Peptides against a protein of PDB entry 4IGA. Designs and how they scored, part 3

Target 1, 116 residues: chain A of PDB entry 4IGA
Amino acid sequence: KRVLIVDDAAFMRMMLKDIITKAGYEVAGEATNGREAVEKYKELKPDIVTMDITMPEMNGIDAIKEIMKIDPNAKIIVCSAMGQQAMVIEAIKAGAKDFIVKPFQPSRVVEALNKV

## One batch from the design tools (peptide; aimed at target 1 V88 D98 I100)

Design b1_p9_2_s3 (made by RFdiffusion4, then SolubleMPNN; from b1_p9_2 with F2I V7I)
Fold by OpenDDE base, seed 5:
Structure b1_p9_2_s3 (fold): chain B 116 residues (1-116), chain A 9 residues (1-9)
Amino acid sequence: as target 1 above (116 residues)
Amino acid sequence: SIIDEIINS
């Protein structure tokens, strides 16, 4: 399966890419903000998306909503430092399948990838 | 709750 990685932090994208690749998944591409995420989703048609929340241009919640309009069957895993219950609920209501709070263990990401 | 499980997993 192919994964689109969305995060404004280059280091985080690098970390996720390493985890995803070592787990046997393919990286479809990367996006650095929510607007780019929506564009890349249309372009790449990934199987799975890892989505940050706090990003410039467009935040992750809005990106989830826009992607779900395009593809109601999108498989989106949120990866964010903002693990407040209100944010988790908002992400799930928007359409996210899972929510991983930073900092995370690689095994947690792999588990999420395998289950969505 | 399911929310707690997601956060704690």
Scores: peptide ipSAE 0.039, ipTM 0.657, DockQ to the pose 0.318
OpenDDE base, seeds 1, 2, 3, 4: peptide ipSAE 0.023, 0.022, 0.025, 0.020; ipTM 0.539, 0.549, 0.548, 0.537

Design b1_p9_2_s4 (made by RFdiffusion4, then SolubleMPNN; from b1_p9_2 with F2L V7I)
Fold by OpenDDE base, seed 5:
Structure b1_p9_2_s4 (fold): chain B 116 residues (1-116), chain A 9 residues (1-9)
Amino acid sequence: as target 1 above (116 residues)
Amino acid sequence: SLIDEIINS
């Protein structure tokens, strides 16, 4: 399966890319903000998306909503430091399949990838 | 709850 990695932090994208690749998944591409995420989703048609929340231009919640309009069957895993209950609820309502709070263990990401 | 399972998984 192919994964689109969305995070404004280059280091985080690098970390996720390493985890995803070592787990046997293919990285479809990367996005650095919510607007780019929506554009890349349309372009690449990934099987799975890892989505940060706090990003410039467009935040992750809005990006989830826009992607779900394009593809109601999108498989989106949120990866964010914003682990407050309200944010988790908001992400789930937007359409996220899972929510991983930063900092995370690589095994948590792999588990999410395998289950969505 | 769903939230608890997501956070604790």
Scores: peptide ipSAE 0.047, ipTM 0.693, DockQ to the pose 0.327
OpenDDE base, seeds 1, 2, 3, 4: peptide ipSAE 0.020, 0.023, 0.025, 0.021; ipTM 0.521, 0.559, 0.560, 0.529

Design b1_p9_3 (made by RFdiffusion4)
Pose (drawn by RFdiffusion4):
Parts: C-alpha cells; sequence; structure tokens
Structure b1_p9_3 (pose): chain A 116 residues (1-116), chain P 9 residues (1-9)
C-alpha cells in the first residue's frame, strides 16, 4: 500500500517513513503543510495518508476536508499532538478514519495502516 | 464515542 506522509516536522516525517516502510508499506511521498498535502494527494493518489494537524499555511483539518473533496474514499489517519476531545471530534467529522496522539508508540501506527 | 477513534501511548 502506498502512503503519503503529511507533517511540517522533518524529524516526524523521517520517523513515520521509517515505521511505514519497515511494516511493509510503500512511502509514496511527503508533504509539509495542508496545501501541499492536497497537492500531493492529487498527484500521487496514495492509498493512505498520515496527517498532522498543526501546520503552517493550512492545518490538518482543512487538508482532510480538501482531500475528502478530491476523493470521498480517501483513507486518512491523523497523527498529532492536538489530542483534545474537540480536535478528535473535528478530525473524525472532517473524514479521518483514525487518530493517533503524539507521542505515540510505533505499533499503533501499524495497526492504523492495517485498519484502513 | 470520540474515545473509539483515538489512540494514546
Amino acid sequence: as target 1 above (116 residues)
Amino acid sequence: SWEDYVKFL
């Protein structure tokens, strides 16, 4: 399965890519903010996207809304430090299929990739 | 519930 990794932190993108490839998935690309995420999603058409929330330019909520418009069947797992109840509700309402709060353990990322 | 959709360490 091809995965687009979306996060403005170079270190997080690095560690997620490492986890996803070692778990048997193919990293399709990376994006560093919400606008780029929509741009890459259109270009790459990944099977799954990992999505940060707090990003410059456009946040993860808006990027989720943008990708769900491009593709109503997009599969998105949020991976964010913004683990408040309101944010989880908002991400799920926007269309994300799963939510992982940072700091996270790597096995949760794997089960989320499987789940979608 | 929202708890069904979130994962923690």

Design b1_p9_3_s1 (made by RFdiffusion4, then SolubleMPNN; from b1_p9_3, 5 letters changed)
Fold by OpenDDE base, seed 2:
Structure b1_p9_3_s1 (fold): chain B 116 residues (1-116), chain A 9 residues (1-9)
Amino acid sequence: as target 1 above (116 residues)
Amino acid sequence: SVEDFVRYA
């Protein structure tokens, strides 16, 4: 399966890329904000998306909503430091399939990838 | 539940 990685932090994208590839998944591409995420989803048609929340241009919640308009079957895993209950509820409402709170262990990401 | 959806690691 192919994964689109969305995070404004280069370090986080690098970390996720390492985890995803070592787990046997392919990285379809990367996006640095929600607007880029929507554009890359249209272009690449990935199987899975890892989605940060706090980003410039467009935040992760809005990006999830826009991607779900494009593909109601999109498999989106949120990966964010914003692990408050209110944010989790917003992610669920938007259509997220899982929510990983930063900081995380690589095994948690692999579990999410395998289950969505 | 939120607890089932969110897991800390």
Scores: peptide ipSAE 0.035, ipTM 0.644, DockQ to the pose 0.788
OpenDDE base, seeds 1, 3, 4, 5: peptide ipSAE 0.035, 0.034, 0.032, 0.034; ipTM 0.644, 0.640, 0.635, 0.635; seed 5 fails the geometry check

Design b1_p9_3_s2 (made by RFdiffusion4, then SolubleMPNN; from b1_p9_3, 5 letters changed)
Fold by OpenDDE base, seed 5:
Structure b1_p9_3_s2 (fold): chain B 116 residues (1-116), chain A 9 residues (1-9)
Amino acid sequence: as target 1 above (116 residues)
Amino acid sequence: SVDDYVRYA
């Protein structure tokens, strides 16, 4: 399966890329903000998306909503430091399949990838 | 190698 990695932090994208590839998944591409995420989703048609929330241009919640308009069956895993209940509920309501709070263990990401 | 945990806002 192919994964689109969305995070404004290059370091985080790099770390997620390592986790994803070592878990046997292919990285479809990367996006650095929500607008780019939507564009890349259309272009790459990934099987799974890892989505940060706090990003410039367009935040992760809005990106989830836009992607769900494009593909109601999109498999989006949120990965964010914003782990308060309200944000988790909002992300799930928007269409996310899982919510991983930063900091996280690599195994948590792998489990999410395997589950969705 | 992958760290035990990763974090960033």
Scores: peptide ipSAE 0.049, ipTM 0.701, DockQ to the pose 0.054
OpenDDE base, seeds 1, 2, 3, 4: peptide ipSAE 0.039, 0.043, 0.044, 0.038; ipTM 0.683, 0.692, 0.707, 0.670

Design b1_p9_3_s4 (made by RFdiffusion4, then SolubleMPNN; from b1_p9_3, 6 letters changed)
Fold by OpenDDE base, seed 2:
Structure b1_p9_3_s4 (fold): chain B 116 residues (1-116), chain A 9 residues (1-9)
Amino acid sequence: as target 1 above (116 residues)
Amino acid sequence: SVDDFVRYA
């Protein structure tokens, strides 16, 4: 399966790419904000998306909503330091399938990838 | 390794 990685932090994108690749998944591409995420989703048609929340231009919640309009069957895993219950609820309401709180263990990401 | 973890700073 192919994964689109969305995070404004280059370091985090690099870390996720390493985890995703080592787990046997293919990285479809990367996006640095929510607007790019929506555009890349259309372009790449990934099987799975990892989505940060706090990003410039467009935040992750809005990006999830826009992607779900495009593809109601989108498989989106949130990866964010914003692990408060209110944010988790908003992400799930928007359409996210899972929510991973930063910092995280690689096994947590792999588990989410395998279960979406 | 198996017990690695990822930090965000």
Scores: peptide ipSAE 0.033, ipTM 0.634, DockQ to the pose 0.058
OpenDDE base, seeds 1, 3, 4, 5: peptide ipSAE 0.029, 0.032, 0.028, 0.030; ipTM 0.641, 0.660, 0.628, 0.646

Design b1_p9_4 (made by RFdiffusion4)
Pose (drawn by RFdiffusion4):
Structure b1_p9_4 (pose): chain A 116 residues (1-116), chain P 9 residues (1-9)
Amino acid sequence: as target 1 above (116 residues)
Amino acid sequence: LEEVYKPAV
C-alpha cells in the first residue's frame, strides 16, 4: 500500500517513513503543510495518508476536508500532538478514519495502517 | 471515540 506522510516536522516525517516501510508499506511521498498535502494527494493518489494537525499555511483539519473533496474514499490517519477531545471529534467529523496522539508508540501506527 | 483514539504514551 502506498502512503503519503504529512507533517511539518522533518524529524517526524523521517521516523514515520521509517516505520511505514519496515511494516511492509510503500512510502509514496511527503508533504509539509495542508496545501501541499492536497497537492500531493491529487498528484500521487496514495492509498493512505498520515496527517499532522498543526502546520503552517493550512492545518490538518482543512487538509482532511480538502482531500475528502478530491476523493470521498480517502483513508486518513491523524498523527498529532493535538489529542484533545474537541480535536479528535473535529478530525473524525472532517473524515479521518483514525487518530494517534503524539508521542505515540510505533505499533499503533502499524495497526492504523492495517485498519484502513 | 474509544474505537479511533489512541492516547499519548

Design b1_p9_4_s1 (made by RFdiffusion4, then SolubleMPNN; from b1_p9_4, 3 letters changed)
Fold by OpenDDE base, seed 2:
Structure b1_p9_4_s1 (fold): chain B 116 residues (1-116), chain A 9 residues (1-9)
Amino acid sequence: as target 1 above (116 residues)
Amino acid sequence: LDDVYTPAV
């Protein structure tokens, strides 16, 4: 399966890329904000998306909503430090399949990838 | 922005 990695932090994208590839998945591409995420989703048609929340231009919640309009079957895993209950609920309501709180263990990401 | 970095294994 091919994964689109969305995060404004270059270090986080690098970390996720390493975890994803070592787990046997392909990285379809990367996006640094929600607007890019929507554009890249249309372009790359990834199987899975890892989505940060706090980003410039467009936040992750809005990006989830836009992607879900494009593809109601999109498989989006949120990965964010914003792990408070209200944010988790908001992400799930928007269409996310899972929510990983930063900091995370690599195994948590792999589990999410395998289950969506 | 206000996201926290995670240490790599």
Scores: peptide ipSAE 0.045, ipTM 0.709, DockQ to the pose 0.070
OpenDDE base, seeds 1, 3, 4, 5: peptide ipSAE 0.039, 0.035, 0.041, 0.033; ipTM 0.695, 0.676, 0.697, 0.663

Design b1_p9_4_s2 (made by RFdiffusion4, then SolubleMPNN; from b1_p9_4, 3 letters changed)
Fold by OpenDDE base, seed 2:
Structure b1_p9_4_s2 (fold): chain B 116 residues (1-116), chain A 9 residues (1-9)
Amino acid sequence: as target 1 above (116 residues)
Amino acid sequence: LDDVYYPAV
């Protein structure tokens, strides 16, 4: 399966790329904000998306909503430091399949990838 | 814009 990695932090994208590839998944591409995420989803048609929340241009919640308009069957895993219950509920309501709170263990990401 | 992060072990 191919994964689109969305995060404004280059270090986080690098970290997720390492975890994803070591787990046997392919990285479809990367996006640095919500607007790019929507554009890359259309372009790459990934199987799975890892989505940050706090980003410039467009935040992750809005990006989830836009991607769900494009593909109601999109498999989106949120990865964010914003682990408050209200944010988790909002992300799930928007269409996310899982929510991983930063900081996380690599096994948590792999588990989410395997289950969506 | 999230906090700087390093994964646990």
Scores: peptide ipSAE 0.051, ipTM 0.719, DockQ to the pose 0.069
OpenDDE base, seeds 1, 3, 4, 5: peptide ipSAE 0.041, 0.046, 0.043, 0.048; ipTM 0.697, 0.703, 0.696, 0.720

Design b1_p9_4_s3 (made by RFdiffusion4, then SolubleMPNN; from b1_p9_4, 4 letters changed)
Fold by OpenDDE base, seed 3:
Structure b1_p9_4_s3 (fold): chain B 116 residues (1-116), chain A 9 residues (1-9)
Amino acid sequence: as target 1 above (116 residues)
Amino acid sequence: LDDVVYPAV
């Protein structure tokens, strides 16, 4: 399966890329903000998206909503330091399938990838 | 922005 990695932090994208590839998944591409995420989703039609929340231009919640308009069956895993209950609920309400709180262990990401 | 990069250091 192919994964689109969305995070404004280059280091985090690198970290996720390492985890994703070592787990046997392919990285479809990267996006650095929510607007890019929506554009890349249209272009790449990835199987899974890892989605940061706090990003410039467009935040992750809005990006989830826009992607769900494009593909109601999109499989989006949120990865964010914003792990408050309210944010988790908001992300799930927007359409996310899982929510991973930063900092995280690689196994947590792999488990999320495997279950969506 | 306010999301952590782990490890931060």
Scores: peptide ipSAE 0.058, ipTM 0.702, DockQ to the pose 0.067
OpenDDE base, seeds 1, 2, 4, 5: peptide ipSAE 0.054, 0.064, 0.048, 0.055; ipTM 0.688, 0.726, 0.685, 0.691; seed 2 fails the geometry check

Design b1_p9_4_s4 (made by RFdiffusion4, then SolubleMPNN; from b1_p9_4, 4 letters changed)
Fold by OpenDDE base, seed 2:
Structure b1_p9_4_s4 (fold): chain B 116 residues (1-116), chain A 9 residues (1-9)
Amino acid sequence: as target 1 above (116 residues)
Amino acid sequence: LSDVVTPAV
């Protein structure tokens, strides 16, 4: 399966790319903000998206909503330090399948990828 | 504007 990695931080994208690749998944591409995420989703049609929340241009919640308009069956895993109950609920309501709170264990990411 | 946190290895 192919994964689109969305995070404004290059370091986090690199970390996720390493975890995803070592787990046997293919990285479809990367996006650095929500606007890019929507564009890349249209272009790449990935099987799974890892979605940051706090990003410039467009935040992760809005990106989830826009991607769900494009593909109501999109498989989006949020990965964010914004792990408050209200934010988790908002992300799930927007269409996310799972929410991984930063800091995370690599096994948590792999588990999410395997189960969405 | 980022929520970067290192993974818990």
Scores: peptide ipSAE 0.259, ipTM 0.820, DockQ to the pose 0.120
OpenDDE base, seeds 1, 3, 4, 5: peptide ipSAE 0.256, 0.254, 0.242, 0.258; ipTM 0.813, 0.815, 0.815, 0.818

Design b1_p9_5 (made by RFdiffusion4)
Pose (drawn by RFdiffusion4):
Structure b1_p9_5 (pose): chain A 116 residues (1-116), chain P 9 residues (1-9)
Amino acid sequence: as target 1 above (116 residues)
Amino acid sequence: TLHFTAEDV
């Protein structure tokens, strides 16, 4: 399965890419903010997207809304420090299929990739 | 660690 990794933190993109490839998935690309995420999603058409929330330019909620418009069947797992109830509700309402709060343990990322 | 599925919400 091909995965687009979306996060403005170079370190997080680096450690997610490492987890995803070792778990048997293919890293399809990376994006560093919400607008790029929508741009890459259109270009790459990944099977799954990992999505941060707090990003410059456009946040993860808006990027989720933008990708669900491009593709109503997009499969998105949020991976964010913004683990408040309101944010989870908002991400799920926007169309994300799963939510992992940072700091996270790597096995949760794997089960989220499987689940979608 | 915290993890939430759509079913949990």

Design b1_p9_5_s1 (made by RFdiffusion4, then SolubleMPNN; from b1_p9_5, 3 letters changed)
Fold by OpenDDE base, seed 3:
Formats: sequence, C-alpha cells, structure tokens
Structure b1_p9_5_s1 (fold): chain B 116 residues (1-116), chain A 9 residues (1-9)
Amino acid sequence: as target 1 above (116 residues)
Amino acid sequence: SLYFTKEDV
C-alpha cells in the first residue's frame, strides 16, 4: 500500500517515512501543509494518509474534510501532538480513521497502518 | 523509541 505523509515538520516526515518503509509500505509522496495534502491526494491517489493537524496554509482538519469530499473512502490516520479529546472527536467527525498522539512509538503507527 | 517534534508540542 502507498502512503501520503503530511506534516509541516521535515523531521517528522523523515521519521514517518522511516517507519512506513520499514513496515513494508511504500511512500507515495509527501506534503508540508493541508493544501498540498489535498493536491497530492488528487494526484497520487494514495491508499493511506498520515495527517498532521497544526500546519500553515491549511490545517489537518480542513485537509481531512477536503480529502473526504474527493474520496469518501479515504483512509486517514491523524498524527498530532494535539491529543485533546475535543481534537480527537473533531478529527474523527471529519473522517479520520485513527488518531495517534505525538510523541508516539513506531509500533503505534504500524498498528494504525495495518488496521485502516 | 519515541518520535516527536518540538515544533508540534
């Protein structure tokens, strides 16, 4: 399966890329904000998206909503330091399939990838 | 092994 990695932090994209590839998945591409995420989703049609929340240009919640308009069956895993209950609820309401709170262990990401 | 960024916190 192919994964689109969305995070404004280069370090986090690098870490997720490492986890994703070591888990046997392919990285379809990367995006640094929500707008790029939507564009890349259209372009790449990835199987899974890892989505940061706090990003410039367009936040992850809005990106989820836009991607769900494009593909109601999109498989989006949120990865965010914003682990408050309200944010989790909002992400799930927007269409996310899972929510991983930063900091996280690699196994948590792998579990999410395998489950969605 | 924990993965995080300072910017995200």
Scores: peptide ipSAE 0.059, ipTM 0.678, DockQ to the pose 0.058
OpenDDE base, seeds 1, 2, 4, 5: peptide ipSAE 0.038, 0.042, 0.042, 0.037; ipTM 0.659, 0.669, 0.671, 0.664

Design b1_p9_5_s2 (made by RFdiffusion4, then SolubleMPNN; from b1_p9_5, 4 letters changed)
Fold by OpenDDE base, seed 5:
Structure b1_p9_5_s2 (fold): chain B 116 residues (1-116), chain A 9 residues (1-9)
Amino acid sequence: as target 1 above (116 residues)
Amino acid sequence: SKYFTKEDV
C-alpha cells in the first residue's frame, strides 16, 4: 500500500517515512500543508494518508474534509500534537479513521496503518 | 521526543 505523508515539519515527514517504509509500505509522496495534501491526493491516489493538523495555508481538518469530498473512502490517519478531545472529535467527524497524538511510538503508527 | 517537532505546535 502507498502512503501520502502530510506534515509541515520536514523532520516529522522524515520520521514518518522511516516508520512507514520499515513497516513494508511505500511512500506515495509528501505534502507540507493542507492545500498540497488535497492536490497530492488527487494526483497520487494514495491508499492511506497521514495528516498533521497545524499547518499553514490549510489546516489538517479542512484538508480531511476536502479529501473526503473527493474520495469518501479515503483512509486518513491523523498524527498531531493537538490531542485535545475537541480536536480529536472534529477530526473523526471530518472523516479520519484514527488519531495519533504526538509524541508517539512507532508501533502505534504501524498498528494504525495495518488497521485502516 | 524525536516524534515531536516545534513546527507542529
Scores: peptide ipSAE 0.072, ipTM 0.709, DockQ to the pose 0.076
OpenDDE base, seeds 1, 2, 3, 4: peptide ipSAE 0.057, 0.038, 0.056, 0.056; ipTM 0.692, 0.695, 0.713, 0.691

Design b1_p9_5_s3 (made by RFdiffusion4, then SolubleMPNN; from b1_p9_5, 5 letters changed)
Fold by OpenDDE base, seed 4:
Structure b1_p9_5_s3 (fold): chain B 116 residues (1-116), chain A 9 residues (1-9)
Amino acid sequence: as target 1 above (116 residues)
Amino acid sequence: SKYYTEEDV
């Protein structure tokens, strides 16, 4: 399966890329904000998306909503430091399949990848 | 975590 990694932090993208590839998944591409995420989703049609929330240009919640318009079957895993109940609920309502709070263990990401 | 530093979190 191919994964689109969305995060404005280069370090996080690098970390997720390492976890994803070591788990046997392929990285379809990367995006640094929500607008890029939507564009890359259209272009790459990845199987899974890892989505940050706090990003410039377009936040992760809005990106989820836009991607769900493109593909109602999109498999989106949120990875965010904003683990407040309200944000988790909002992400799930937008269409996210899982919500991983930063900082996280690599195994948590792998579990999410395997189950979405 | 081996990935995280104090600056990164």
Scores: peptide ipSAE 0.114, ipTM 0.738, DockQ to the pose 0.044
OpenDDE base, seeds 1, 2, 3, 5: peptide ipSAE 0.063, 0.071, 0.063, 0.072; ipTM 0.738, 0.763, 0.740, 0.754

Design b1_p9_5_s4 (made by RFdiffusion4, then SolubleMPNN; from b1_p9_5, 4 letters changed)
Fold by OpenDDE base, seed 5:
Structure b1_p9_5_s4 (fold): chain B 116 residues (1-116), chain A 9 residues (1-9)
Amino acid sequence: as target 1 above (116 residues)
Amino acid sequence: SKYFTEEDV
């Protein structure tokens, strides 16, 4: 399966890429904000998306909503430091399949990838 | 760090 990694932090994208590839998945591509995420989703048609929330241009919640309009079957895993209950609820309502709070253990990401 | 950071990428 191919994964689109969305995060404005290069370090975080590198970390996720390492986790994803070591788990046997392929990285379809990367996006640095919500607008790029939507564009890359259309272009790459990934199987799974890892989505940050706090990003410039377009935040992760709005990106989830736009991707779900494009593909109601999109498999989106949120990975964010914004782990407040209200934010988690909003992400799930928007269409996310899982919500991983930063900081996280690599095994948590792998588990989410395997289950969506 | 596994925390969120802002970057110009």
Scores: peptide ipSAE 0.037, ipTM 0.697, DockQ to the pose 0.040
OpenDDE base, seeds 1, 2, 3, 4: peptide ipSAE 0.034, 0.035, 0.028, 0.029; ipTM 0.678, 0.683, 0.634, 0.626

Design b1_p9_6 (made by RFdiffusion4)
Pose (drawn by RFdiffusion4):
Structure b1_p9_6 (pose): chain A 116 residues (1-116), chain P 9 residues (1-9)
Amino acid sequence: as target 1 above (116 residues)
Amino acid sequence: APGAHFHAP
């Protein structure tokens, strides 16, 4: 399965890419903010996207809404420090299929990739 | 410590 990794933190993108490839998935690309995420999603058409929330330019909520418009069947797992109830509700309402709060343990990323 | 993990309905 091909995965687009979306996060404005170079370190997080680096450690997610490492977890996803070792778990048997193919890293399809990376994006560093919400607008790029929509741009890459259109270009790459990944099977799954990992999505941060707090990003410059456009946040993860808006990027989720943008990708769900491009593709109503997009599979998105949020991976964010913004683990408040309101944010989870907002991400799920926007169309994300799963939510992992940072700091997270790597096995939860794997089960989220499987789940979608 | 790991944060909480949530699944959509």

Design b1_p9_6_s1 (made by RFdiffusion4, then SolubleMPNN; from b1_p9_6, 6 letters changed)
Fold by OpenDDE base, seed 4:
Structure b1_p9_6_s1 (fold): chain B 116 residues (1-116), chain A 9 residues (1-9)
Amino acid sequence: as target 1 above (116 residues)
Amino acid sequence: MAGPYYTAP
């Protein structure tokens, strides 16, 4: 499966890329904000998306909503420091399949990838 | 943006 990594932090994208690759998944591409995420989703048609929430241009919640309009079957895993109950609920309501709170263990990401 | 793993470019 091919994964689109969305996070404004280069370090986090690098970390996720390492985890995803070591777990046997392919990295389809990267996006640094929600607008880029939507564009890259259309372009790359990834199987899975890892989605940050707090990003410039377009936040992760709005990106989830836009991607779900493009593909109602999109498999989106949120990965965010914004682990408040309200944010988790909003992400799930928007269509996310899982929500990983930062900081996380690599096994948590692999678990999420394997479940979607 | 800002969070436990956020690093400025």
Scores: peptide ipSAE 0.037, ipTM 0.677, DockQ to the pose 0.047
OpenDDE base, seeds 1, 2, 3, 5: peptide ipSAE 0.035, 0.037, 0.034, 0.035; ipTM 0.676, 0.683, 0.674, 0.667; seed 2 fails the geometry check

Design b1_p9_6_s2 (made by RFdiffusion4, then SolubleMPNN; from b1_p9_6, 6 letters changed)
Fold by OpenDDE base, seed 5:
Structure b1_p9_6_s2 (fold): chain B 116 residues (1-116), chain A 9 residues (1-9)
Amino acid sequence: as target 1 above (116 residues)
Amino acid sequence: PAGPYYTAP
């Protein structure tokens, strides 16, 4: 399966890419904000998206909503430092399948990838 | 930003 990695932090994208690749998944591409995420989703048609929340241009919640308009069956895993209950509920309401709080263990990401 | 993992250019 192919994964689109969305995060404004280059280090985080690098970390996720390492985890995703070692787990046997393919990296479809990267996006640095929510607007890029929406465009990359349309372009790449990834199987899975890892989505940060706090990003410039367009935040992750709005990106989830826009991707769900494009593909109601999109498989989006949120990966964010914003792990408050209200944010988790908002992400799930928007269409996310899972919510991983930063900092995380690699196994937590792999579990999410395998379950969606 | 990615919390404790945020990096600047």
Scores: peptide ipSAE 0.048, ipTM 0.721, DockQ to the pose 0.044
OpenDDE base, seeds 1, 2, 3, 4: peptide ipSAE 0.040, 0.045, 0.047, 0.044; ipTM 0.690, 0.717, 0.712, 0.716

Design b1_p9_6_s3 (made by RFdiffusion4, then SolubleMPNN; from b1_p9_6, 6 letters changed)
Fold by OpenDDE base, seed 3:
Structure b1_p9_6_s3 (fold): chain B 116 residues (1-116), chain A 9 residues (1-9)
Amino acid sequence: as target 1 above (116 residues)
Amino acid sequence: MAGPYYSAP
């Protein structure tokens, strides 16, 4: 399966890429903000999206909503330091399938990838 | 959950 990695932090994208590839998944591409994520989703049609929340231009919640308009069956895993209950509920309500709080263990990401 | 991978919010 192919994964679109969305995070404004180059470090985090690199780390997720490492985890994803070591787990046997393919990286479809990367996006650095929510607007780019939406465009890349249209272009790449990835199987799974890892989505940060706090990003410039467009945040992850809005990106989830826009992607769900494009593809109601999108498989989006949130990966964010914003692990408050309210944010988790908001992300799930927007359409996310899972929510991973930073910092995380690689196994947690792999588990999420396998389950969505 | 704690782990080796993280970023600022």
Scores: peptide ipSAE 0.051, ipTM 0.702, DockQ to the pose 0.162
OpenDDE base, seeds 1, 2, 4, 5: peptide ipSAE 0.046, 0.048, 0.042, 0.044; ipTM 0.690, 0.695, 0.688, 0.692; seed 1 fails the geometry check

Design b1_p9_6_s4 (made by RFdiffusion4, then SolubleMPNN; from b1_p9_6, 5 letters changed)
Fold by OpenDDE base, seed 2:
Structure b1_p9_6_s4 (fold): chain B 116 residues (1-116), chain A 9 residues (1-9)
Amino acid sequence: as target 1 above (116 residues)
Amino acid sequence: GPGPYYRAP
C-alpha cells in the first residue's frame, strides 16, 4: 500500500517515512500543509494518509474534510501532538480512522497502518 | 534509534 505523509515538520515527515518504508509500505509522497495534502491526494491517489493537525495554510481537520469529500473511503490516520479528547473526537467526526498522539512509538504507527 | 518519536508541529 502507498502512503501520503502530511506534516509541516520536516523531521516528522522523515521519521514517518522511515517507519512506513521499514514496515513494507511505499511512500506515495509528502505534503507540508492541508492544502498540499488535498492536492497531493488528488494527484497520487494514495491508499493511506498520515495527517498532522496544526499546519499553516489549511489545518489537518479541514484537510480531512476536503479529502473525504473527494474520496469517502479515504483511510486517514491522524498523527498529532494535539492529543486532547476534544481534538480526537473532532478528527474522528471529520472522518479519520485512527488517532496517534505524539510522541509515539513506531509500533503504534505500524499497527495503525495494518488495521485501516 | 528505537523508541518513541516526537516533533510538535
Scores: peptide ipSAE 0.068, ipTM 0.709, DockQ to the pose 0.086
OpenDDE base, seeds 1, 3, 4, 5: peptide ipSAE 0.050, 0.055, 0.054, 0.043; ipTM 0.727, 0.704, 0.685, 0.704

Design b1_p9_7 (made by RFdiffusion4)
Pose (drawn by RFdiffusion4):
Structure b1_p9_7 (pose): chain A 116 residues (1-116), chain P 9 residues (1-9)
Amino acid sequence: as target 1 above (116 residues)
Amino acid sequence: SEKHYDESF
């Protein structure tokens, strides 16, 4: 399965890419903010997206809304420090299929990739 | 602590 990794932190993108490839998935690309995420999603058409929330330019909620418009069947797992109830509700309402709060353990990322 | 959520939340 091809995965787009979306996060403005170079380190997080680096450690997610490492987890996803070792778990048997193919890293399709990376994006560093919400606008790029929508741009890459259109270009790459990944099977799954990992999505941060707090990003410059456009946040993860808006990026989720933008990708669900491009593709109503998009499969997105949020991976964010913004683990408050309100944020989870908002991400799920926008269309994300799963939510992982940072700091996270690597096995939860794997199960989330499988789940979608 | 670990925190993980989905659509059932």

